# Ledger of designs, part 197: peptides against a protein of PDB entry 9IZ0

Target 1, 345 residues: chain A of PDB entry 9IZ0
Amino acid sequence: ITCLGSNGHTYKQLVKGGNDDLRQDAVMEQVFEQVNGFLRSYRKTSQRNLSMRTYKVIPLALKTGVIEWVQDTIPLGEYLDSAHKVYHPKEWSLSTCRKLIAEKQMEDLETRLKVYDLVCRHYRPVFRHFFLESYADPVQWFTTQTNYARSTAVASVLGHVLGLGDRHGQNILIDKTSGEVIHIDLGIAFEQGKKLPVPECVPFRLTRDVVDGMGITGVEGVFRRCMEFTLETLRREEDSLLSVLEVLRYDPLFSWLISPLRRMKKQKMQLENFNQPESGNITTDASRDPKIQRNNVSGESEAERAILKVRQKLSSTLSVEASVGELIRIAQDPSYLALMFCGWS

## One batch from the design tools (peptide; made by RFdiffusion4, then SolubleMPNN)

Design b2_p20_5_s1 (from b2_p20_5, 9 letters changed)
Fold by OpenDDE base, seed 5:
Structure b2_p20_5_s1 (fold): chain B 345 residues (1-345), chain A 20 residues (1-20)
Amino acid sequence: as target 1 above (345 residues)
Amino acid sequence: LEELLEKLPPTLRKILEEML
């Protein structure tokens, strides 16, 4: 929908309905705004303008809400698919790569690594071209590439700490003006991504294209340093962050678990991304409610486990540098990326 | 990082060092 504001400006809004609980997205955006407060208060992060980009989410009912339309953005995956066709027209299509990876999904790690390496050789990174194409001025090019690396670092640390899942190229927007990343569809948090049909094995998305956008230094520059400063801030504000999450523990409307409907929808999307979009009206006859044995794992027990995992990720047992180094290593490890739905790009 | 910075032009290095 498009709404006319009292200021005379038109605002595009996304009305989302059906099976998606936007309450989780609204809560995660509220947590991000609190974290942005911590990032503004800490010298090392404030001097770099480090923030998680947020958007307004207004839940209207259990399954409906209004999302702010983020203007001047493109999904990372949409840009990468288009750019790859331009810069590497002789390489494999994204659909071919997806096919080869999923044909081997049930195979051993060694076989999956061989297929991942093969896909990587036939699908090269292109994301550096976003900055080269979009910004003809060298200062603007450098500024936007830096903003990208900074925003990706914040999102990577915060996404790891909160256990954000489903960080595929369609759920990461790029702001065409600032170069910053905007994470959308926040309904998989607190490591619930490990409960997907294809478990998420990486702490955040740090694929070859995500790194290619950081420029010649890759992760060994603005990105690593901004991850370190972000993690240092979150460790300092651990009690404040945990207090925000404890408020959510007592929200009877907050689901610490992935919705079975959302899991089924994502499973269908993972399967339908294999079939060409036949415009078939699949009337989802939702009438067969599988008797989900409500193992009454009290929502409290899942919240407590989630908060405990956040605390464990904020542990000062390792230095900030060692912790960030390990996160970067794991996020780029072929042994994890080969297990992902789209780990090559 | 230092070895990577050494491969950069001095002007770009300085800007990077100021931004890091």
Scores: peptide ipSAE 0.011, ipTM 0.365, DockQ to the pose 0.013
Fold by OpenDDE base, seed 1:
Structure b2_p20_5_s1 (fold): chain B 345 residues (1-345), chain A 20 residues (1-20)
Amino acid sequence: as target 1 above (345 residues)
Amino acid sequence: LEELLEKLPPTLRKILEEML
C-alpha cells in the first residue's frame, strides 16, 4: 500500500496479513527506541551515532498490521546467495551446504564439526564485496563499512541482552545507502530461540560473512569497541531498561512465550528446506500434537524469568571488555555454529 | 597521527577520531 504522509510524501507500506503477531514486533521496536534514547545520552555512543535501526510497526488486529517498507534494503541472505554465485561459481550451492548440515543434524558434535568445516571450505565468505561493488568512492566505502560494523555491534549486544532469536539472513536487512543492518521479525525474543527445533546456541549472528563485511580488522576494531560502548551504556541504564520491560509484563497482549503456531511454522520451514520437491503427498497427520505439558507457568512467571535473565546479562561481575570478549568468542565458536541451521555464512 | 589526519577529508577524519 502507498500512503500519503502528513508531510505530503508517499510512503510504501507493507500490509502483513497472517498468523504473525505484529504486536511483538511493535513492542520490541518500542524497546529499541528507548535504547536509542540511552545511546544518544552517552558521549561514547552518541559521538559514533550508535543506534539500533528501527522500522515503524502499527498492529491493526491479531493478524494484520502495517509495517513501514524499508526502502533501499536487501536481505543479507539474498545478497550472500547472489554474491557467492558470482565470486565463487565453482563452490557448493547454498542448498548443498544446507543438505549436508541437515543430514548430520542428529549426529554427535564431532561429526557435525567435521561437516561444518567441510561446508566452510566449499562456501567461502563474500560479504566484503557488498561494500567494494556498491561504493566506488573510498570515503563512501569506508563510511558504509564503518556504519555496518557499528550497527552490527549495537544489534549484537541488544540482541544478546533481549535474547533475540531467529536471526537468519532473511531477517537481517542491509541498508544499501548507509550500510547499516535492520533486524526484522522480532517475535522470537527472551531466549525463545532455544525452544526452536534447531535450538539457537549463539548470543547473536556473527558468522564468517557477517565478519567479512567488517573489513580487514574483522571483529578486532570498530565492531568490538562499539559492542563495548553499547554494553557500557546498557549497564548504566539497567534500571531504565528493566522498567521498560516491566511495563510489558502488564501488557496482556504481549507473549513472553513462542506461540505453538509460530513454532510449528518455523519447524515446517526448517523441514521444507530438508525435502527436495519429491511429489509425495506428505499428509502430515497433525494428530501428534506432542502434549507439551503446558505447565501453567503464568505469563507473569515467564516475564519475571525473562527480566531476571536480562538483569543477569547486564551484570557488572565481568568488565565490559571481558563480557564482550566472551560474547564474540561464543558467537564465532565452531562448536556452536556447527549446531545452527546456517552457521557457515 | 596528526599529519595523517590532516591529509584526510574532514568526514574521514571525524570517523577516524570517532574510531580512536
Scores: peptide ipSAE 0.013, ipTM 0.427, DockQ to the pose 0.011
Fold by OpenDDE base, seed 2:
Structure b2_p20_5_s1 (fold): chain B 345 residues (1-345), chain A 20 residues (1-20)
Amino acid sequence: as target 1 above (345 residues)
Amino acid sequence: LEELLEKLPPTLRKILEEML
């Protein structure tokens, strides 16, 4: 839809309807705005203009809502699929890579690592070309690539701390003007991604193409330092952040758990993306009545567990540098990436 | 809940009060 603002300007908006509750997205965007407040107040983050890019979400009744149309953006996955065809026309298609990973999904780690390595050799990173194509001026190129590394660092720390899931290339937008990342579809948080049909094993998305966009330094320099400054800010503001999350404990509309319906939708989307013919009796174990997994874990007990996990991630037991170093290591570890739905790109 | 809302920035408080 297009809305006329009180200022006489027209604004594009997307109406999302159906089974998707935008309340969780709206709440997470408000948490990001608070974190942006902390990042503006702290000297080390403020001097670098570190922020999580946000968008307007207005949840409406009956699982409908209005979202801001983010202008001049492209999904990371859409750009990468196009760019791989241009720069590596002799390499494997994304569908071929997905098929090979899926065929080995039930195999041991050693077999999955061999297939992951094979896919990586036949699907090379291209995301550096986004910046090289879009910005002919060296100052604009460097500034935009720096903005990408900075925004990715903030999103990586915050995504880890809040346990954001479902961070596939279609849920990460790239701003063509600033090079900043914009995370969308925030409906999987507080480590509920571990409950997906393919469990999420990495703290955030740091695949080879995500790293390639940082240029010749990769994760070193701007990205690592901006992760450190972001985590240092969040540790300093721990009580403030936890107070924001404690308010959500009393929100009767906030879902601390991934719904069985959302799990089934993700399972179906995974099967469709593999072009597996429906000829197998998917015993939808519909006999797991979604009522039976309503074990008496009150929504309150799951909120308390989520808040406790956030507190644990903000622990000062390790230095900021050691904590960031370990997060970067795990996020790039082939032993985890080989287990992911799309860990190679 | 009221004590938690008081610790929040006025903008977030208003949004959460509208959601609760």
Scores: peptide ipSAE 0.007, ipTM 0.330, DockQ to the pose 0.019
Fold by OpenDDE base, seed 4:
Structure b2_p20_5_s1 (fold): chain B 345 residues (1-345), chain A 20 residues (1-20)
Amino acid sequence: as target 1 above (345 residues)
Amino acid sequence: LEELLEKLPPTLRKILEEML
């Protein structure tokens, strides 16, 4: 839809209907806007224009909302699938890679590492080509690649601190104009991604293609330093950030736990994406976990645990450099990536 | 280094000054 604002400007909006609760997305976007305030107030982050790219989310009902249409974007996963076919036409298809990883999902770590390595050898990174294809001017190329590395660094720190899950290539948009990343579908937060059928084991998405987009320096230089400055800002503003999260504790519309319905939907999507047959009883197991019963008392205790976990991630026990170094190491560790839904790209 | 930075486009200069 296109709406005329009270300011006389026209805005394109996406009406999202179905079973998606946009209330969590709206709340996370509000948290990102507050964090963007902190990033603008701190010299090291404001000089670099560091921000989490946001979009407006207006929940209209439990199952319906309006989302700002982010113009000139492409899903990272859509670009990568297309680019792999062009640049590596003799390599394995994304479907072949998904199948091989899925066939070994229940195997030991050693077997999963062997399959991950095999997939990696037959599916090479291509995301550097996004910048080379899109920008004929060397200044635009360098600027957009730098914006990508900066934007990815902010999103990586925030994604870790807030425990954002479900960061697959369809939930990360690339702005074709700026090179910045836009994270969408924010309804898996506060480490609830660890409760998915394929648990999330990495702090943020730093796969080979995510790194390939940073250019010749990879994670070194712009990305690492922008992660450090972002984490330094969040540590400085810890009490302010925690105060924002405490307001959400009293929001009766916010869910600190993954809903059984969302868990089932993501389970179905994971099985479909792996071309695995639905075992016909997927509907029964998510309703029977007595720990997932929404007692209001459980919600408050989960909010408190989530806020405590955010505080722990902002701990100054390690230097900013040491903490960022560890996060980058873990996010790139094959022992974690081999366990992921799509850790190879 | 300063003379090299002066010859760069303002955007690249800013990025390099932020990288140094």
Scores: peptide ipSAE 0.007, ipTM 0.406, DockQ to the pose 0.011

Design b2_p20_5_s2 (from b2_p20_5, 11 letters changed)
Fold by OpenDDE base, seed 3:
Formats: sequence, C-alpha cells, structure tokens
Structure b2_p20_5_s2 (fold): chain B 345 residues (1-345), chain A 20 residues (1-20)
Amino acid sequence: as target 1 above (345 residues)
Amino acid sequence: LEELLNKLPPTLRKILLEAL
C-alpha cells in the first residue's frame, strides 16, 4: 500500500496478512525504542549516534498488521547472492553450499567442520563490495562503512541480550543511504532460536560476509568498541531494561515461545531449500487447531526464565571488554558456525 | 598523529576522531 503522509511524502507500507504474529515484532520494536533512549542518554553512545534502527509495526488484528516499508533498503542475503555471482562466478553456488552442509547435518562435529571449511574455500566473502560499489566518494564510503559497523555492533549486543533468533540474510536489511543494518522479523526472541530445527548456537550473526563489510579492520576497530559502549550502556540501564521486559510478562498476547506453526514453516522452508524429497503425506489436517491450552502458568514461567536469562547476560562478573571479546570469539568460532544453516556467509 | 589528522579534510578528521 502507498500512503500519502501529512508531510506530502508518499510512504510504501507492507500489509502482512498471514500467520505471522506482528505483535511480537511491534513489542520488540518498542523495546528497541526504549534501548535507543538509553543509548541517547549515555555520552559514549550518544556521541557516536548509536541506535538500533527501528521500523513502525502496527498490529491490526491477531494475524494482520501494517509494517513500515523501509525505503532504500536491500536484504543482506539478496545483495550477497548477487555479488557472489558477479565477483566469484567460478565458485560454488549458494544452493551447492547449502546442500553440502545439509547432507552432513547428522554427522559429527569433525566432519561438519571439514565440510564448513570446504564450503568457505569455495564461497569467499564479498560484502566489502557493497560499500565500494555504492559510494564513489572516499568520505561517503568511510562514513557508510562506519555506520554499518556501528549499527551491526548495536544489533549484535542487543540481539544477544534479547536472544534474537532467525538472523539470516533475508531478515537483515542494509540501508543504501546510511549503510546501517535494519533487523526485521523479530518473532524469534529470548533464545527460542535454539528450538529451531537447526538450533542457533551463536549469540548474533558475525559470519565472514558480515565481517567483510567492516573493511580492513574487521571486528578489531569500530565494531568491537561500539559493542563495548553498547553493553556498558545496557549494564548501566539493567533495571530499566528489565522493567520494560516485566511489562511484557503480563501481556497475555505476547508469546515467549516459538509457535509450532512458525517452527513447521521454518522446517518446510529448510526442506524446500535443500531439495529434500518430502518424506510422506504430512496430511496437514488443518482442521484440528490444537487448542493449545496456553497453560498461562507455563507462559509466565517461560517469561520469568527469559527475564532471568537477560539479567544473566547483563552480569558484571566479567569486564565489558572481556564479555565482548568472548561474544565476538563465539560468534566467529567455526565449531559453532559449522553447526548453523548458513554460517559460511 | 595530530599532524596527520590536521592534513585531512575536516569531515574525514571528524569521522576519524569519532572512530578513534
């Protein structure tokens, strides 16, 4: 839908009609706006204009809402698929790499590491080319690459703390004007990504292409420092952040658990992407809406566990530098990335 | 470092000082 704003500008809006609970996205965007308030109040983060890029989500009904269409954006995964074909036309296709990782999904870690290394050697990073292609002026190039590293750092800390899952290249937009990242489809939070058919075992997406976009310093510059300042701000505002999350504990419409339908949809998308023959008639007898007796008691216990896990991630037991260092290490560790669906790009 | 920074355009200098 295209809407005319009161300012005379036309805005595209995406109307999602479907099984996606846009209320989860709307709630997570509200949490991000509160965190952006904390980042603006703290000198070290405000001086660097650190923020989580947000978009407006208006839930209209249980399964329908309006999402702000972020203009001048591209999905990271769309850019990477195109750029790999241009810059590395002799390397393996995305489908070949996915297939090889899938064929070894049930194998031991050593075998999965060997396949991951093999895929990495035949599918090289290209995301640096986004900045080189888009920005001919050296000042604009450096500014946008810096904005990318800064926004990725904020999203990485906040994504870890809130346990954001499903951080694949289609759920991360790049703003072509600023170089900033915009995270979309926020319905997998509070470590529910660990309950996916392929469990998410990294704190945030820090794959080779995500690092390649940071330029020659990689993680050792703007990115690391901006993660440290973001985590320092969130530790300082721990009680304020937890108070925002406690409001969600009492929201009867907020789901602290991944829905079975969303899990099945992700499983189906994984099977389709792997060209695995559909094993047998799963007669989607759509007629039994399982009355998920939302044992309200189970939802409250999951909310309490989620909030406790956020508090544990904000613990000052380690320095900010040590905590960020460990998060960066784990997010880049081949022993974790080799277990992921697309940990190689 | 200050002499090198002073040779940079004011915009690049600002961005470098904000990145440092």
Scores: peptide ipSAE 0.014, ipTM 0.430, DockQ to the pose 0.011; fails the geometry check
Fold by OpenDDE base, seed 5:
Structure b2_p20_5_s2 (fold): chain B 345 residues (1-345), chain A 20 residues (1-20)
Amino acid sequence: as target 1 above (345 residues)
Amino acid sequence: LEELLNKLPPTLRKILLEAL
């Protein structure tokens, strides 16, 4: 929809209707605004203008709401598919790569690693070209690449701490003006990505293209240090962050679990990538609702487990540098990436 | 690192040092 603002400007808005709980997105955006308050108050993060990019979400009902249309953005996955065809026209198509990984999804780790390595050799990173194409001025190029590395670092720490899932290339927008990342569709949080048919095993998205966008230093320099300063801030503000999450524990409308409908949509998308579109009218005989025994794990018990996991991730048992080093290692480890859904790489 | 930073324009050096 397009709305006329009181200032006489027209604003494009996305009306999302259906089974997606926009209340979860709105709550996660509120958590990000609180974290942005902590990042502004702490010298090391404030000096670097570290923030999670937010967008307005207005839940209207349990299944409907208005989302701010983020102007001047492109989905990371859309850019990467187009750029790969331009810069590497002799390499494999994204569809070929996804097919090869999907065909081996049920195989052992060794077989999946061999296929992942083979795909990586035939599908090279291109995301550095986004900055080279968009910014002819060396100062703008460097500023936007720095903003990208900074925003990706903040999003990576927050994504790990809050256990954000479903971080595929269509759920990450790139701001064409600032180079910052904007995370959308926050409906998989608190490690519910591990309950997907293909479990998410990495703490955040740090694929080869995400690293290629950081330039010649890759994860070293700006990205690593901004992760360290972000994690240091979150450890300092642990009690404040946990207090924000405790308010959500008592919200009877907040679901700490993946929506059964989101799980079914993801199952269907993961299965449809396996079957060619045979035009078979699968009449969804909706008649066998498996009585998912609502194991009366009170929503309170799942909230308590989620908050406990956040506290564990903020533990000072390891240094900030050691914790960030391990997160970066795991997020880039082929042994974890080869286990991810075929749309992840 | 300082020698490399000294070869950069002052604006790029400032952004690099603020990023460091």
Scores: peptide ipSAE 0.008, ipTM 0.382, DockQ to the pose 0.012
Fold by OpenDDE base, seed 4:
Structure b2_p20_5_s2 (fold): chain B 345 residues (1-345), chain A 20 residues (1-20)
Amino acid sequence: as target 1 above (345 residues)
Amino acid sequence: LEELLNKLPPTLRKILLEAL
């Protein structure tokens, strides 16, 4: 839909209908706007215009809402699949790579590492081509690549601190004009990604293609430094950030836990992404598994644990440089990437 | 380094100074 604002500007909006609770997205976007306030107030981050790219979410009901349409964007995963076919037409398809990783999901780490390495050798990074294709002007090319590295650094720190999950290539948009990343589908936060059927083991997405987009300096340029400045800002504003999160403790509608329905939906999507679309109308009647013991951990006890975990991630026990160095190391570790749904791209 | 930076467009110079 297109709406006319009170300011006389027209805004495109996406009406999302379905089983997704947009309140989680709206709350995370509000937290990002507060963090963007902190980034604007601190000299080191303000000087670099560091921000989490946000989008407006208006929840209308439990399962319906309006989302701001982010113009001139493409999902990272869509770009990478297309670009890989163009630049490496003799390499393996994304479907072949997914299948091989899936076939080994229940195997030991050593077997999964061997398959991950094999997939990596047959699926090379291509994301640098996004900037080379899109920008004929060298200044525009360098500016957009820098904006990409900056926005990815902010999103990586925030994603780690808030424990954002489900950071696959379809939930990360690339702005074709600025090169900035936009994170969408924020309904898995506070480390609930570890409760997915394929647990998330990395603090944020820093796959080979995510790094290839940073250009020749990789993680050691703009990216690392912008992560350091972002983490330094969040440590300085710890009490302010925790106070924002404490307000959510009193929202009876906010879910600190991944819903069983969302978990099942993500499980189904993970399985369907491994199978070609057999057009089988399996109306799986979702009625019949009663005995997942809802350990009635009070929503309050989960909120408290989530806030404590945020505080722990903001701990000054290690320097900013040491903390960022360890996060970058873990996010690129093959021992974690081999365990991911799509850790090779 | 300063002479090289002064030959760059202001935007590139700013980004490089911010990246240094």
Scores: peptide ipSAE 0.008, ipTM 0.420, DockQ to the pose 0.011
Fold by OpenDDE base, seed 2:
Structure b2_p20_5_s2 (fold): chain B 345 residues (1-345), chain A 20 residues (1-20)
Amino acid sequence: as target 1 above (345 residues)
Amino acid sequence: LEELLNKLPPTLRKILLEAL
């Protein structure tokens, strides 16, 4: 839809309806605005303009809302698919890579690592070209690549701490003007991504193309240092962040658990994307009716467990540098990426 | 609950109060 603002300007907006609870997105965007407050108040993060890029979400009902149309953006996955065809036209298609990974999904780690390595050799990173082709001026190129590394660092720390899931290339937008990342579809949080049919094993998305966009330094320099400053700020503001999450404990409409319908929808979409023929014997192990698990675990007990996990991730037991170092290591580990739906790109 | 809500910015507090 197009809305006329009180200022006489027209604004494009996306109306989303269906079974998707936009209230979760709206709540998570408000949590990001609070974290942006903490990042603005702390000298080390404010001097670097560190922020989680946000968008406006207005829930109209449990299943309907209005989302701000983010202008001048492209989904990371859409850019990477197009750029790979341009820069590496003799390499394997994304569909070929997905098929080979899917064919080995039930195999051991050693076999999955061999297939992952093979796919990686036939699907090389291209995301550096986003900056090189879009910004002819060296100052603009450097600024936008720096903004990308900074925004990715903030999103990586915050996504880990809040346990954001479903961080595939279509749920990450790139701003073509600033180089900043914009995370969308926030309805998988508090480690509920580990309950997907393909469990999420990494703390955040740090695939080869995500790293290639950081330029010649990769994860070193801007990205690592901005993760450290972001985590230092979140540790300092732990009580403030936990107080925000404790208010969500009392929201009866906030779902701390992935809905059975959303899990089934994501399962179907994953199977369709693997081009698996309808082998009619997916024993949906319907014996774990998620309704039975909902009846035995109070929503309060799940909220308490989620908040406890956030507190544990903010623990000062390890230094900021050691904690960030371990997160970067795990997020890039082939032993985890080989288990993911699209860990190569 | 009121003490927790008072730690929140007015916008988030409003959204959460409209939620309850």
Scores: peptide ipSAE 0.009, ipTM 0.341, DockQ to the pose 0.019

